# Peptides against a protein of PDB entry 2AZE: the designs that were tried, part 216

Target 1, 148 residues: chain A of PDB entry 2AZE
Amino acid sequence: AQECQNLEVERQRRLERIKQKQSQLQELILQQIAFKNLVQRNRHAEQQASRPPPPNSVIHLPFIIVNTSKKTVIDCSISNDKFEYLFNFDNTFEIHDDIEVLKRMGMACGLESGSCSAEDLKMARSLVPKALEPYVTEMAQGTVGGVF
Target 2, 101 residues: chain B of PDB entry 2AZE
Amino acid sequence: GRLEGLTQDLRQLQESEQQLDHLMNICTTQLRLLSEDTDSQRLAYVTCQDLRSIADPAEQMVMVIKAPPETQLQAVDSSENFQISLKSKQGPIDVFLCPEE

## One batch from the design tools (peptide; made by RFdiffusion4, then SolubleMPNN)

Design b1_p29_7_s2 (from b1_p29_7, 12 letters changed)
Fold by OpenDDE base, seed 4:
Order: C-alpha cells, then sequence, then structure tokens
Structure b1_p29_7_s2 (fold): chain B 148 residues (1-148), chain C 101 residues (1-101), chain A 29 residues (1-29)
C-alpha cells in the first residue's frame, strides 16, 4: 500500500526530527543549569568573602580555552586588525569551550552524563522552570530516548 | 489496521514534537533572560584555578580566547605540527594567558 | 592528536564559536 509507505516515511522523518530536538533541548537545559549554578556559586563565594574577586583573577564568560604543557613551544601570528590568529604548537593541545568547562566543574550537576546524585538532581531541578523539571528527571534517569 | 496504526503514530509524534517545541521555547526564554541580566553577567566567571582543574593533572599553560560571535576555529594535526587558526568577521579577537601565569 | 572538549581528534577540524546566550560553544562545520 503506497499510502502506508508514505506514512512510514513521514513517521521516520518525524522520529528523527524529534530526536534532534531532544538533543538540542538537553543541551539548552544543561547550559541553563550550568550557567545558573555558576552564578549561584560565585554569588555565595562573594558573600562569604564580603567582596568581589580581584578583576584580574577571573575570566568572564564567554570564552574558549586552550591548554597545553608549559613546555610546549607556541608560535603566534596575529593580523594587524587582530581578526586572524595562527598558533603553531610543537606538541598536543586541548581546546575547551566554556560550556564544557562548566560541565567538568560540576556546574551541570552531573546531568550531562546521567550520573547525578539525589542531591545533584535536586539542585538541577531547582535551577530550571517547573515545566522543565520532568525533563531534567528523565535526563538523570537516562529515559529521554522514548517518545512522550 | 496498519494505516490506522500509522495515522495514530503520526498524531502522537506531532504532539510530542509540539511539547518539545514548547519546552525549548521556555528554555531559550530563560537563557535570554540570563544573558540580559546584569547581575548574572557580572557573576558569570571562572577562576584560573577552575580552568586548571579541568585540564590534565600535569601543569598546564592556559590560554584564554575571547572571540566575537561566529568566529571560526580550525584545529590541525599535520605531519609537521599542531595548529590553531582563528578567523573573525565581526571584530578583533582577544587572546591572553590566564592571569595567574 | 589533539583534544576538543575532551574528545581526541586527528587531522583537520573546523568549528564556529557560537556565543548564544552568553556562553561559548564549539560547533563543528
Amino acid sequence: as target 1 above (148 residues)
Amino acid sequence: as target 2 above (101 residues)
Amino acid sequence: SYYINGKEQTGTHVYKIDTSFGLSKLIPL
């Protein structure tokens, strides 16, 4: 039946689109949690210290980092307008975006790997609007793969 | 029958996608609010210690890149050397070592 | 090899830096 075949194609298309949107939503949720958690951490720290950190001691978002051994030789070429950079390394390097940095700092509460403790999950839930809490729970349980 | 089943599936999938769209709208709205909140932006920072903590346990040099939106980053592992290329179209790129170094 | 967000990479890889919502994300191109 041609009609059934057409619908099956459409079904598969929709399933794939939903899968993509699920991934996008999960990433957005992680970004929100990580960002809010970072802000919360720093607010608390500043309150405890009764002052903000020295301006040159912190790096504000957004940023990208490159880390390598201190023994690595780096050559840098910069255009006059600073629109272009070229770095040459004699050894391996790592690049991290700030989202990844925040995840590794635990700012996403381990939700990114579905390995959050009960306390982590509670924190994660508290950092999203109520409508997103069920999805956070599903992420923690690793049950987002289903259709809802 | 098969047709009825597929039709029902499509309806359910449509509802699921609508729910996802709704949740995404909520999430992006929250993120926009955060990006526009002055206090949040003031507190949106990490320390050099934070940056080092996520790197290899070995002592590392940490370079920070502040780039305009849509800046292109190219990483290369060639037979000759390792390379990072940055190309911005919207403004200058700022690169500096972690202040503690 | 080198590493992007902890993932081992070889050869050439190109990304754009997405700064939506005040965060940076490397998006493969």
Scores: peptide ipSAE 0.741, ipTM 0.938, DockQ to the pose 0.894
Fold by OpenDDE base, seed 5:
Formats: sequence, structure tokens, C-alpha cells
Structure b1_p29_7_s2 (fold): chain B 148 residues (1-148), chain C 101 residues (1-101), chain A 29 residues (1-29)
Amino acid sequence: as target 1 above (148 residues)
Amino acid sequence: as target 2 above (101 residues)
Amino acid sequence: SYYINGKEQTGTHVYKIDTSFGLSKLIPL
């Protein structure tokens, strides 16, 4: 009985660890898809235009964005070396990392929310190594969570 | 029996975790390759139009932060005010406003 | 309240900006 109890504790520990790794893998896959899709989009656009966009018209990764009402009053203090910033807002704000931005741009093909069309899923699969395709399919179907 | 069943479960879970680790290694390898590829980095950009597409341009201002790795960001909601603090140890932080279209 | 990646937050939260793979990720500290 005691031996069985010990093994059950270990089983639960392993299950939880696997679940955590599954979450990490899903995020990594989304990052890969979003990044490659963005690069592909821009490559195609530049080819069509036969030139790159003006340097000051684009924002290269990595970046963070902060958005707030245009009516929000913002006070900013900056250190001399620009190593430190302090922003004071008189109203609420939103912060997004570039991964979130790319997701909202549709670069992850809706895979992050399980809202993939057939074309979206085809695109997503084409942007990962073959070994990851089955997992992408499971993500799209919402069947991730089981044990391999 | 119960013991045999649990033992088999643990073996299966070990195999599953190994498979998961393998997939994660494949994924991280691909991401590293992308981060080190000059052409990919050149094309890894968004436009202000892209940013406006995910935020209401009529109602919102969008601030862009280019910060070195491991920069700390502190967000505060207090009874006094809302705050964002940025602290870098690896270089200067660049902040600029995304113009309205 | 304020929002981090669309999630509502209150009080004080500290993050580090992880750029391990050329993207940015806010990681809670």
C-alpha cells in the first residue's frame, strides 16, 4: 500500500511536469509560426514593391508597445544615460509584447485561440518542421492536454 | 495488479516526456536559427499601420519601446496614479510614439 | 486596473523582457 502511494505521488508529479512542458511547447510553436509568417509576409511585400520599405517606416523585433487613450496625460522622466524611464499616467494603459502583437495581427493563424480555418491550418503546418505538424493539428483541434 | 499498473503508467509517462523534450528541442533550434539568420531579422518588422490595426487609432496613442535584453518593466496601479518604470542594465532604452495615420 | 497582453491587472507587477529568440516576452518576476 505504501509503495503504491509513493508511485501515485510520482505519477502525479510527472503528469504536472508534462503539462507544464506542453504549455511551453505550444507557446514556442506559436512564436515560430508567427515569426516565420511575418517574415514571409514582408518578403512577399518587398518583392512586389521591388524595394524594401523606408527605414523609418518599420519597427523591427523585438519591441514592446504601450497604448492608452489619446486623452491620457503622460509625464515622463528619463535618466541621462537613458537606462531608466518613468512614466506616469492619469488613466489606465495596456502593454503588449511583440508576440501578443503578432498574434493579434493573425500571424499565428488563429492557432492560439483555436480559430483556424482550413487555410489557416495549412499555413501553420507549412511553417513548422514536419515533426511538429501533428502537434499543430492537435492544437487546432483543441485536443492537446493528453499524454503522448 | 495496482502496483503493476502504476509501474506501467510511470514508464509510459517517461516515454511521453522524452518525446515532448525532443519536440521542444526541435522548436527551440528553429527559433535560434531564425534569431541568427540575417535575412530573417531584416524582414522581422511591423509597421505603424500594423500596430494601429490592433489598437483603435482614433482613440488610442501607441508608444513603442525598444529595450535591451533583461530590461525590467514595472507596472503600477495605485490609489495615486498609474505608472510604468523601465530599468535596463545592458544599454539605453529607446521610446518613440507611433504616429497617427 | 491596467492590462498586460490583454489580461487585467491591479496593483504592482514586475516583469523582465526576455528576448531569447529575437522576440520580446514579458516574464513575471
Scores: peptide ipSAE 0.742, ipTM 0.937, DockQ to the pose 0.942
Fold by OpenDDE base, seed 3:
Structure b1_p29_7_s2 (fold): chain B 148 residues (1-148), chain C 101 residues (1-101), chain A 29 residues (1-29)
Amino acid sequence: as target 1 above (148 residues)
Amino acid sequence: as target 2 above (101 residues)
Amino acid sequence: SYYINGKEQTGTHVYKIDTSFGLSKLIPL
């Protein structure tokens, strides 16, 4: 009886761990797709323009962004060594990491929300190793969540 | 019996987790390769237009933060004000507005 | 309130910036 109880606890622990790993895997897949898609986009754009963009016109990864109304008053204090910054805003703001930015740019092909067109899904599949394609398909269908 | 059933379930779950670990390893390997590829690094950028596209470009100011790894970011919403604090232990932080603004 | 990656937040929240794989990710502390 006690042995069965112990195994039940272990079963639940493993199920929870698997669930967490599923989430982590999905995020890793999205990162890979977004990154590769971004690189591909820029490569194509530079080829079409027959030149790279001006150095000061682009922001290389990694980065974080803060956006707020242009009317927002911002006060900034910076330490001498630039190790510390303090920003005070008189209104609300938004913060995004670059992964979120790429998702919003459509670089993850809408896979992050399961909102993929047929073309989006085709693109997403093409940007991952063959072993990951079935999982990408499941993500697009919203069928990820069960234990396989 | 119940014991045998549970034992079998745990074995199945172990196999499932191993499969997940394998897929995750594939993903991390690909990401590492991308991060170490010089050409990919060169092409891993966004434009200010890209950044403004995720917000209202007519209404929004976009600030870019280039911070060393493990930099701490604290955001505060209080009755007094809104605040962002950045603290780095590994080097200076670079903050700038999108040049196209 | 303010927003972190599109999620509404209130009060004080602390994150570390993870830069694994050349990407940035805000991780709650």
Scores: peptide ipSAE 0.742, ipTM 0.938, DockQ to the pose 0.910
Fold by OpenDDE base, seed 1:
Structure b1_p29_7_s2 (fold): chain B 148 residues (1-148), chain C 101 residues (1-101), chain A 29 residues (1-29)
Amino acid sequence: as target 1 above (148 residues)
Amino acid sequence: as target 2 above (101 residues)
Amino acid sequence: SYYINGKEQTGTHVYKIDTSFGLSKLIPL
């Protein structure tokens, strides 16, 4: 009886770990798709323009952004070595990591919300190794985890 | 019996986890390759237009933070004000406004 | 309130910036 209980606890632990890894894999897939799609977009754009954009007109990854109203008053203090920053805002703000930015730009093809068109899904599949394509399909259908 | 059934379940879960780990390894390998590809890194950028396109509402100020790995970011909503603090242990932090502003 | 990656937040929240694979991700601490 005790042995069975121990195994049941272990079973639950493994199920939770698998669930966590599934979430991690989905995020990694989205990152890969978004990154490759971004690179592809920019490569095409530069080819069309026959030159790269001005260096100070673009922001290279990695980055974080903070956006707030242009009317927001911001007070900033910076340490001498620039290791520390302190910003005070008199109004609300938004923070986004670059992964979130790429998702909102559509670079993940809507896969993050399971809202892929046929063309979006085709693009998403084309940006991952063959072994990951079935998982991308499951993500698009909202059926991830059915195998486990 | 019950014990045998549980044991079999655990073996099946182990196999499933191994398959999952394999997929994760494939994915991380691809990401590492991208990180090491100079041409990809050169093309890994967004424009200020891109950044503004995802901001809500319109007419936002967009601040860009380029910080070393493991930099700490603290956000605070107090009765007095809103606050963001950045603390790096690995080097200086670069903060600037979107160039188009 | 404020927003982190589109999620409404109140009070104090601390994150570390993970830059694995050349991307950035806010990880709660």
Scores: peptide ipSAE 0.741, ipTM 0.937, DockQ to the pose 0.910

Design b1_p29_7_s3 (from b1_p29_7, 12 letters changed)
Fold by OpenDDE base, seed 2:
Structure b1_p29_7_s3 (fold): chain B 148 residues (1-148), chain C 101 residues (1-101), chain A 29 residues (1-29)
Amino acid sequence: as target 1 above (148 residues)
Amino acid sequence: as target 2 above (101 residues)
Amino acid sequence: SYFINGEEKTGTHLYKIDTTFGLAKLVPL
């Protein structure tokens, strides 16, 4: 009885670990698709313009953004070595990491919410190795979550 | 019996996890290759227009933070005010507004 | 309240910025 109970505990532990790894894999896939799609977009744009964009007009990865109303009053204090910043806002704000920004830009093809068009799904599949294509399809269909 | 069934279940779960690990290794390998490719890194950028497109561009101010790895970010909502604090251990932090503002 | 990656938050929340693979990810601490 005790042996069986120990194995049941182990079973539950493994199931939880698998669930966590599934989430991690999905996020990694989204990052790969978003990144490659961004690079592809910019490459095409630069080819059409026959030149790169002005250096001060672009923000390279990695970055974080903070957005708030233009009416928000912001006070900032910075340490001498610029290792520490403190911002005070008189109103609410939003923070986004660049992964979230890319998702909202559509760089992940709507795969993050399982809302891919046929064209979006085709693009997403083309941006991953063949071995990952079945998983991309499952993400688009919302069928991820089972045990492989 | 029950013991044999549980043992078999664990073996099956092990196989499933190995399959996941394999896919994750493929994915991380691809991401690593991208991070090591200079041309990809050169093209890994967004515009201020892109940043404004994810919010209300007419009403929002957009601040960009370029921070070293493992920089700590603390956000606070209190009755007195809203706060963001940044603390880096590896180097200086760069903060700027989108030029289109 | 405020928002972190679209999620509504209140009180105090601490994150680290993970830049693995050249992207930035806010990771809760």
Scores: peptide ipSAE 0.770, ipTM 0.938, DockQ to the pose 0.912
Fold by OpenDDE base, seed 1:
Structure b1_p29_7_s3 (fold): chain B 148 residues (1-148), chain C 101 residues (1-101), chain A 29 residues (1-29)
Amino acid sequence: as target 1 above (148 residues)
Amino acid sequence: as target 2 above (101 residues)
Amino acid sequence: SYFINGEEKTGTHLYKIDTTFGLAKLVPL
């Protein structure tokens, strides 16, 4: 009886760990797809233009963005060494990490919300190793979370 | 019996986790390769147009933060105002408005 | 309120910027 109880505790622990790893894997897959898709987009764009964009016109990863109304008054205090920043806003703001930005740009092909078209899914699959394709399909169908 | 069933379940879960770990290793390997590829890094950028396209229509000023790893970001909603604090321990932080603004 | 990655937030929230693999992720502290 005690042995069975111990094994049941272990079972629950493993199930929870698997669930966590599934979430981590999904995020990693989205990052990979988004990143590769971005690079592919830019490579194609530069080839079409036959020149790279002006250096000061693009923002390289990694980055975080803060957006607010153009009418928002922002006060900024910066340390001498630029290690510390303090921003005060008189109105609300939004913060996005670059992963979120890429997702909203459609770089993850809508996979993050399970809103993949057939073409989106095809693109997503093409941007991951073969071994990850089944998982991408499961993400698109919303069938993740099960045990292998 | 119950013990046999639990033992079998644990074995199956172990196999599932091993498969999951394998997939994660494949994925992280790909990400590392991308991180180390100079051409990919050169092309890893967005435009100000991209940034504005994902912003709330009412939130059209875009500030870009480039910070060292593990930089702390604190966001505060107070009765007086809103606040963002950045603290780095590994180097200077670069903040600028989207160049197209 | 304010928004972090599209999620509405109130009060004080702390994050660290994880730049593993060259991407930035806000990780709650």
Scores: peptide ipSAE 0.769, ipTM 0.939, DockQ to the pose 0.891
Fold by OpenDDE base, seed 4:
Structure b1_p29_7_s3 (fold): chain B 148 residues (1-148), chain C 101 residues (1-101), chain A 29 residues (1-29)
Amino acid sequence: as target 1 above (148 residues)
Amino acid sequence: as target 2 above (101 residues)
Amino acid sequence: SYFINGEEKTGTHLYKIDTTFGLAKLVPL
């Protein structure tokens, strides 16, 4: 009985570890897809325009954004070495990392929410190595919860 | 029996975890390659229109933060005001408004 | 309240910016 209990504890431990690794892998896959899709989009756009965009018209990764109403009053204090910033807002704000930005742009093909069309899924699969394609499919179907 | 079943479960879980580790290695390798590819980095950008499109429909001010790795960001909602603090240990932080603003 | 990656937040929240793979990820601390 004690032996079985020990194994059950170990089983639960492993299940939890697998669960967290699944989450990590999913996020990594989304990052890969989003990044590659962004690069692909921009490459295509530059080809169509026959030139790169003006240098001051784009923001390169990595970045974080803060957005708020244009009516929001912002006070900013900066250390002399620019190592520290303090912003005070008189109204609410939003913060987004570039990963979230890319997801909202559709660069992850809706895979992050399991809302992939057939075309989205095809795109997502095409942006990962062959070994990751089955997992992408599972993500799209929402079936990653099972142990494979 | 119960013992045999648990033993088999553990073996299966071990195999599953090994598969996950393998997939993660593949994925991280790809990401590293992307991060080191100069052409990919050149094309890894968004526009101000992109940034504004992901926010509320209302016209927004968009501030961009370019910070060194491991920079700390603290957000505060207090009874007094809203705050964002940034603290870097690896270099200066660059903050600017979206160029179109 | 404010929003972090679309999630509504109140009070104080601390993050680090992880840029391991060329993207920026806000990681809770």
Scores: peptide ipSAE 0.769, ipTM 0.940, DockQ to the pose 0.897
Fold by OpenDDE base, seed 5:
Structure b1_p29_7_s3 (fold): chain B 148 residues (1-148), chain C 101 residues (1-101), chain A 29 residues (1-29)
Amino acid sequence: as target 1 above (148 residues)
Amino acid sequence: as target 2 above (101 residues)
Amino acid sequence: SYFINGEEKTGTHLYKIDTTFGLAKLVPL
């Protein structure tokens, strides 16, 4: 009985660890897909235009964005060396990292929410190594999270 | 019996975790390759139009933060005000409004 | 309240910007 109880505890520990790693893997896959998809989009656009975009018209990764109402009053304090910033807002704001931005742009093909069309899924699969394709399929179907 | 079943479960979980670790290694390797590829980095950009596609440009101001790795960001909602503080230890922080704004 | 990556937050929250793979990820501290 005691031995069985010990093994049950170990089983639960392993299951939880696997669950955590699954979450991490899913996020990594989404990052890979989003990044590659963005690069492909821009490559195609530049080829069509036969030139790169003007330097000041683009924002290179990595970046963070803050958005707030245009009516929001913002006070900013900056250190002399620009190592420190302090922003005060009189209203609410939103912060997004570039990963979230790319997801919202559709660069992850809707895989993050399980909202993939057939074409979205095809694109997603094409942007990962062969070994990861089955996992992408599971993510799209919402069947990820089980023990494999 | 129960003991035999649990023992088998643990073996299967070990195999599953090993497979998962392998997949994670493949994924991180791909991401590292992308981060080190100069052509990919050159093409890794968005436009202000992209940013405004996810935020109403008529109603929202979009601020862009370019910060060194491991920069700390603190967000505060207090009874007094809302605030964001940025602290870098690896270089200057660049903040600007979306260029098309 | 305010929003971090679409999640509603209140009070004080501290993050670091992780750029390990050339993307920026807000990681809670």
Scores: peptide ipSAE 0.766, ipTM 0.939, DockQ to the pose 0.939

Design b1_p29_7_s4 (from b1_p29_7, 10 letters changed)
Fold by OpenDDE base, seed 5:
Structure b1_p29_7_s4 (fold): chain B 148 residues (1-148), chain C 101 residues (1-101), chain A 29 residues (1-29)
Amino acid sequence: as target 1 above (148 residues)
Amino acid sequence: as target 2 above (101 residues)
Amino acid sequence: SYYINGEKKTGTLVYKIDTTFGLAKLIPL
């Protein structure tokens, strides 16, 4: 029936929207965990050292990085006001945003790949509000994707 | 029947989406609080050692880019060259090699 | 080819750098 068909279309639309929001939530959770974990790490390190690191020895967020072979020839042109940069490479390069960097540093506790150890999962849960803990557990188990 | 089943599904999906929206609001609120917390921002840093842990320090050059919000980045792979273009509308862009290099 | 966040890419791609929450996220345009 036409009525049932219309409802099925609506159902599919809602399912797709939910799926998109699930992906967004997962990324937001990973960002929160990674950020808090980084701050916690550095706080502990500074407490142990009884001082902050030298200013020029650290890179504050936000940032992105570009890496390429040390043999790569790079030509750079910069506008007078430094609003524009142009880099030419004679070989391939890699770009990472700081979120990806933090993930690779293990700041997201391996949650991004569902490869958390028991201790990693414990850490991840401790870095989110109580309401988000069940979702973190689902992410670790790879069971995200269902309907609440 | 089929109609009743679909109607029930839609109600359940609505509730699920509302719960999801709630969780997203909680998460974004936490992130905003972190971004506004001076102490957190002071401690939000990595070292060149951290960066080299994810890249081969012996083989790779690591360039750091600190750009204003909404800066445009264009990457190009053509038959002629590899290229990265940066365009900011909100201020100057800072580019430097990893300090430990 | 080149790589963005570990993913292999080709051709011309344009991103914006989103820093809404104090982190940098490359968002495709």
Scores: peptide ipSAE 0.738, ipTM 0.937, DockQ to the pose 0.941
Fold by OpenDDE base, seed 2:
Structure b1_p29_7_s4 (fold): chain B 148 residues (1-148), chain C 101 residues (1-101), chain A 29 residues (1-29)
Amino acid sequence: as target 1 above (148 residues)
Amino acid sequence: as target 2 above (101 residues)
Amino acid sequence: SYYINGEKKTGTLVYKIDTTFGLAKLIPL
C-alpha cells in the first residue's frame, strides 16, 4: 500500500540521518579527546619546566598548516588589507587543519583509526564524560556504525 | 503485518536518533566549556617540533595560516600549476613560516 | 595532485575554515 511505501521511504531517510549523526559524533569525540589531551600535555610540560614556553615558539589553535618541499618555489600576493592571499607553487603541497595535526600527534590516542592500546583506551575514556565512555569503547573496537 | 512492522521500526529508529542527539549534546557542551575556559585556551598550542613531527622536517617547509572564521580556502591543481587562494570576509589573515625555520 | 588532511586531491576544491570550539576544520563547499 501507499502508506507502507511512504514509511519505507521515511525509514531510509532516518537511517541516513542517523549515519550522518554517528559520523559527526565520532568526530566531536575525537576533537574533545585531542584537545583535552593536548592541554594536559602542555600543562605537565610547563610544570616540569617551571615556566611557559617562549611566546614565539608555540602556535595557538586554531590554525591551518601548509607543507611543501623546501625546494618548492612559492610566489605570494597579498591584498592591501590582508583579506586575500594567493600562493602559487611549482610543485605539490599538503594542507592540514589543526584537528588533523592533533590526530597525527597522537592526541586522539589512536582512536581515529581504531588502533588504541590498552593504555591509549584508558586515556581516551578518562577524557570524556561518563556518558560517552561506551561510545569511545565501541570506536576503539571498530563496532560503531550500527543503529542502537 | 507489514504496516505494523514498519511502524515499529520507525519507533525504534526514533529512539536511536534521540540517543545520538543526547550524546552529541553532551559532547558539544564539553567542547563549549573548553572553549570558554581561559586556562585551557592558554594551553591549547603546539610547538614547531610538533608540526615538524608530522612532516619530514628535513625536506619540508611548514607554513602556518591563522585565519578568521569562515575564511575560504581554494586549492588548485592545473597543468603543473599548484595554487592556494585564501579569502576572508571577517578580518585579516596572518601567514608565517614555522618559527624554527 | 595535492593533499588535504592526507587525502590525495586533484583539480579545484573549495573549503571554508570552521573554527567552532577553537579548532580549525576544513569543510568542503
Scores: peptide ipSAE 0.736, ipTM 0.937, DockQ to the pose 0.918
Fold by OpenDDE base, seed 1:
Structure b1_p29_7_s4 (fold): chain B 148 residues (1-148), chain C 101 residues (1-101), chain A 29 residues (1-29)
Amino acid sequence: as target 1 above (148 residues)
Amino acid sequence: as target 2 above (101 residues)
Amino acid sequence: SYYINGEKKTGTLVYKIDTTFGLAKLIPL
């Protein structure tokens, strides 16, 4: 019947939406873990050094990075108001947002790739509210994807 | 029957989505708290050493871009060259090389 | 080709920088 067909379409729509939200939640969890872990690391480091790092030696979030060979020739054009930039490269480049940078630094404890040691997983769990701990565990095990 | 089964499935999916929404709200709340915490923001930084650790420190230059929210970034690979364009509508963009280069 | 967040890309791609939670995320447009 037409009603059943409509419900089947709705079912599929909801399943896809849930899948999208699962992906979004995983990313948010990784961001939270990475951020908190970074802050914790830096706090500890500053305590050990008994002072903050030199101001010009650190880059505060948020940021994007572009890396390329030191031999790459870069031509840069900047608008007068600095609202627009144009970079021309004679070779390939890489772009990373700071979230990706933090992941590569290990700030997400390897959770992003399911490569967590027992210690990594312990750290990851400690950096989220208790309600999120089961989900973190599932992420580490690679068992996320089902419907509650 | 078929209709009853589908109806029940949809109710179950609704409950599942509500649970996801709840977890997402918890997560976003934590992120907002972090973004509003002055001490956390002060400590939210990486070093050039950190950046070098994820790139070839001997052969790579690292350019840092600090741009206002919603800044547009366009990357192009053409027969002519490679290019990146940045366009902000909310303020100036700051670009600099990693100081430890 | 070039790379964005470790993924190989070609042609022209446009992103916006989202900073909702104090981090920067490249979101495809």
Scores: peptide ipSAE 0.733, ipTM 0.937, DockQ to the pose 0.919
Fold by OpenDDE base, seed 3:
Structure b1_p29_7_s4 (fold): chain B 148 residues (1-148), chain C 101 residues (1-101), chain A 29 residues (1-29)
Amino acid sequence: as target 1 above (148 residues)
Amino acid sequence: as target 2 above (101 residues)
Amino acid sequence: SYYINGEKKTGTLVYKIDTTFGLAKLIPL
């Protein structure tokens, strides 16, 4: 009886851990797809333009962005060594890490929401190793973790 | 019996977790390779147009933060004001407006 | 309220910036 109870506790713990790992894997896959897709896009764009973009016209990864209304009053305090920044806003703001930015740019092919076209899915599959393709398909269908 | 059933379930879950670990290793390996590839890093950029595409370009100011690893970001919503605090322990933080603004 | 990665937030929240793979990820502390 006690042995069965212990195993049931272990079962639940493992199920939860698997669920967490599924989420982590999905995020990693999205990062990979988004990054590769971005690189591919830029490579193509530079080829078409026959030149790289001006240095000050692009922002290289990694980065974080903060956006707020142009009417927002911002006060900024910076330490002498630039190790510390303090921003005060008189209105709301939004923060995005570059992963989120790439997702919103469509670099993850809509896979993050499970809303991708056939072409989007094809692109997503092409940007991951063969071993990950089945999982990408499951993500697109929203069937990941259905067994658990 | 109950014990045998649970034992079988645990074995199956172990195999499932091992498969996940394997896939994660493949994925992290790819990401590491990308992060170490000079050509990929050269092409790993967005434009101001890209940034404005995810925000209202007519209504929004876009600030870019380039910070060292493990930089702390604190966001505050208080009755007094809205606040963002950045604290780095590894080096200076660079903050600038989107260049096209 | 404010927004982090599109999610509505309130109060005080602390994150660290993880750049393990050349991207920046906000990780809650």
Scores: peptide ipSAE 0.737, ipTM 0.938, DockQ to the pose 0.928

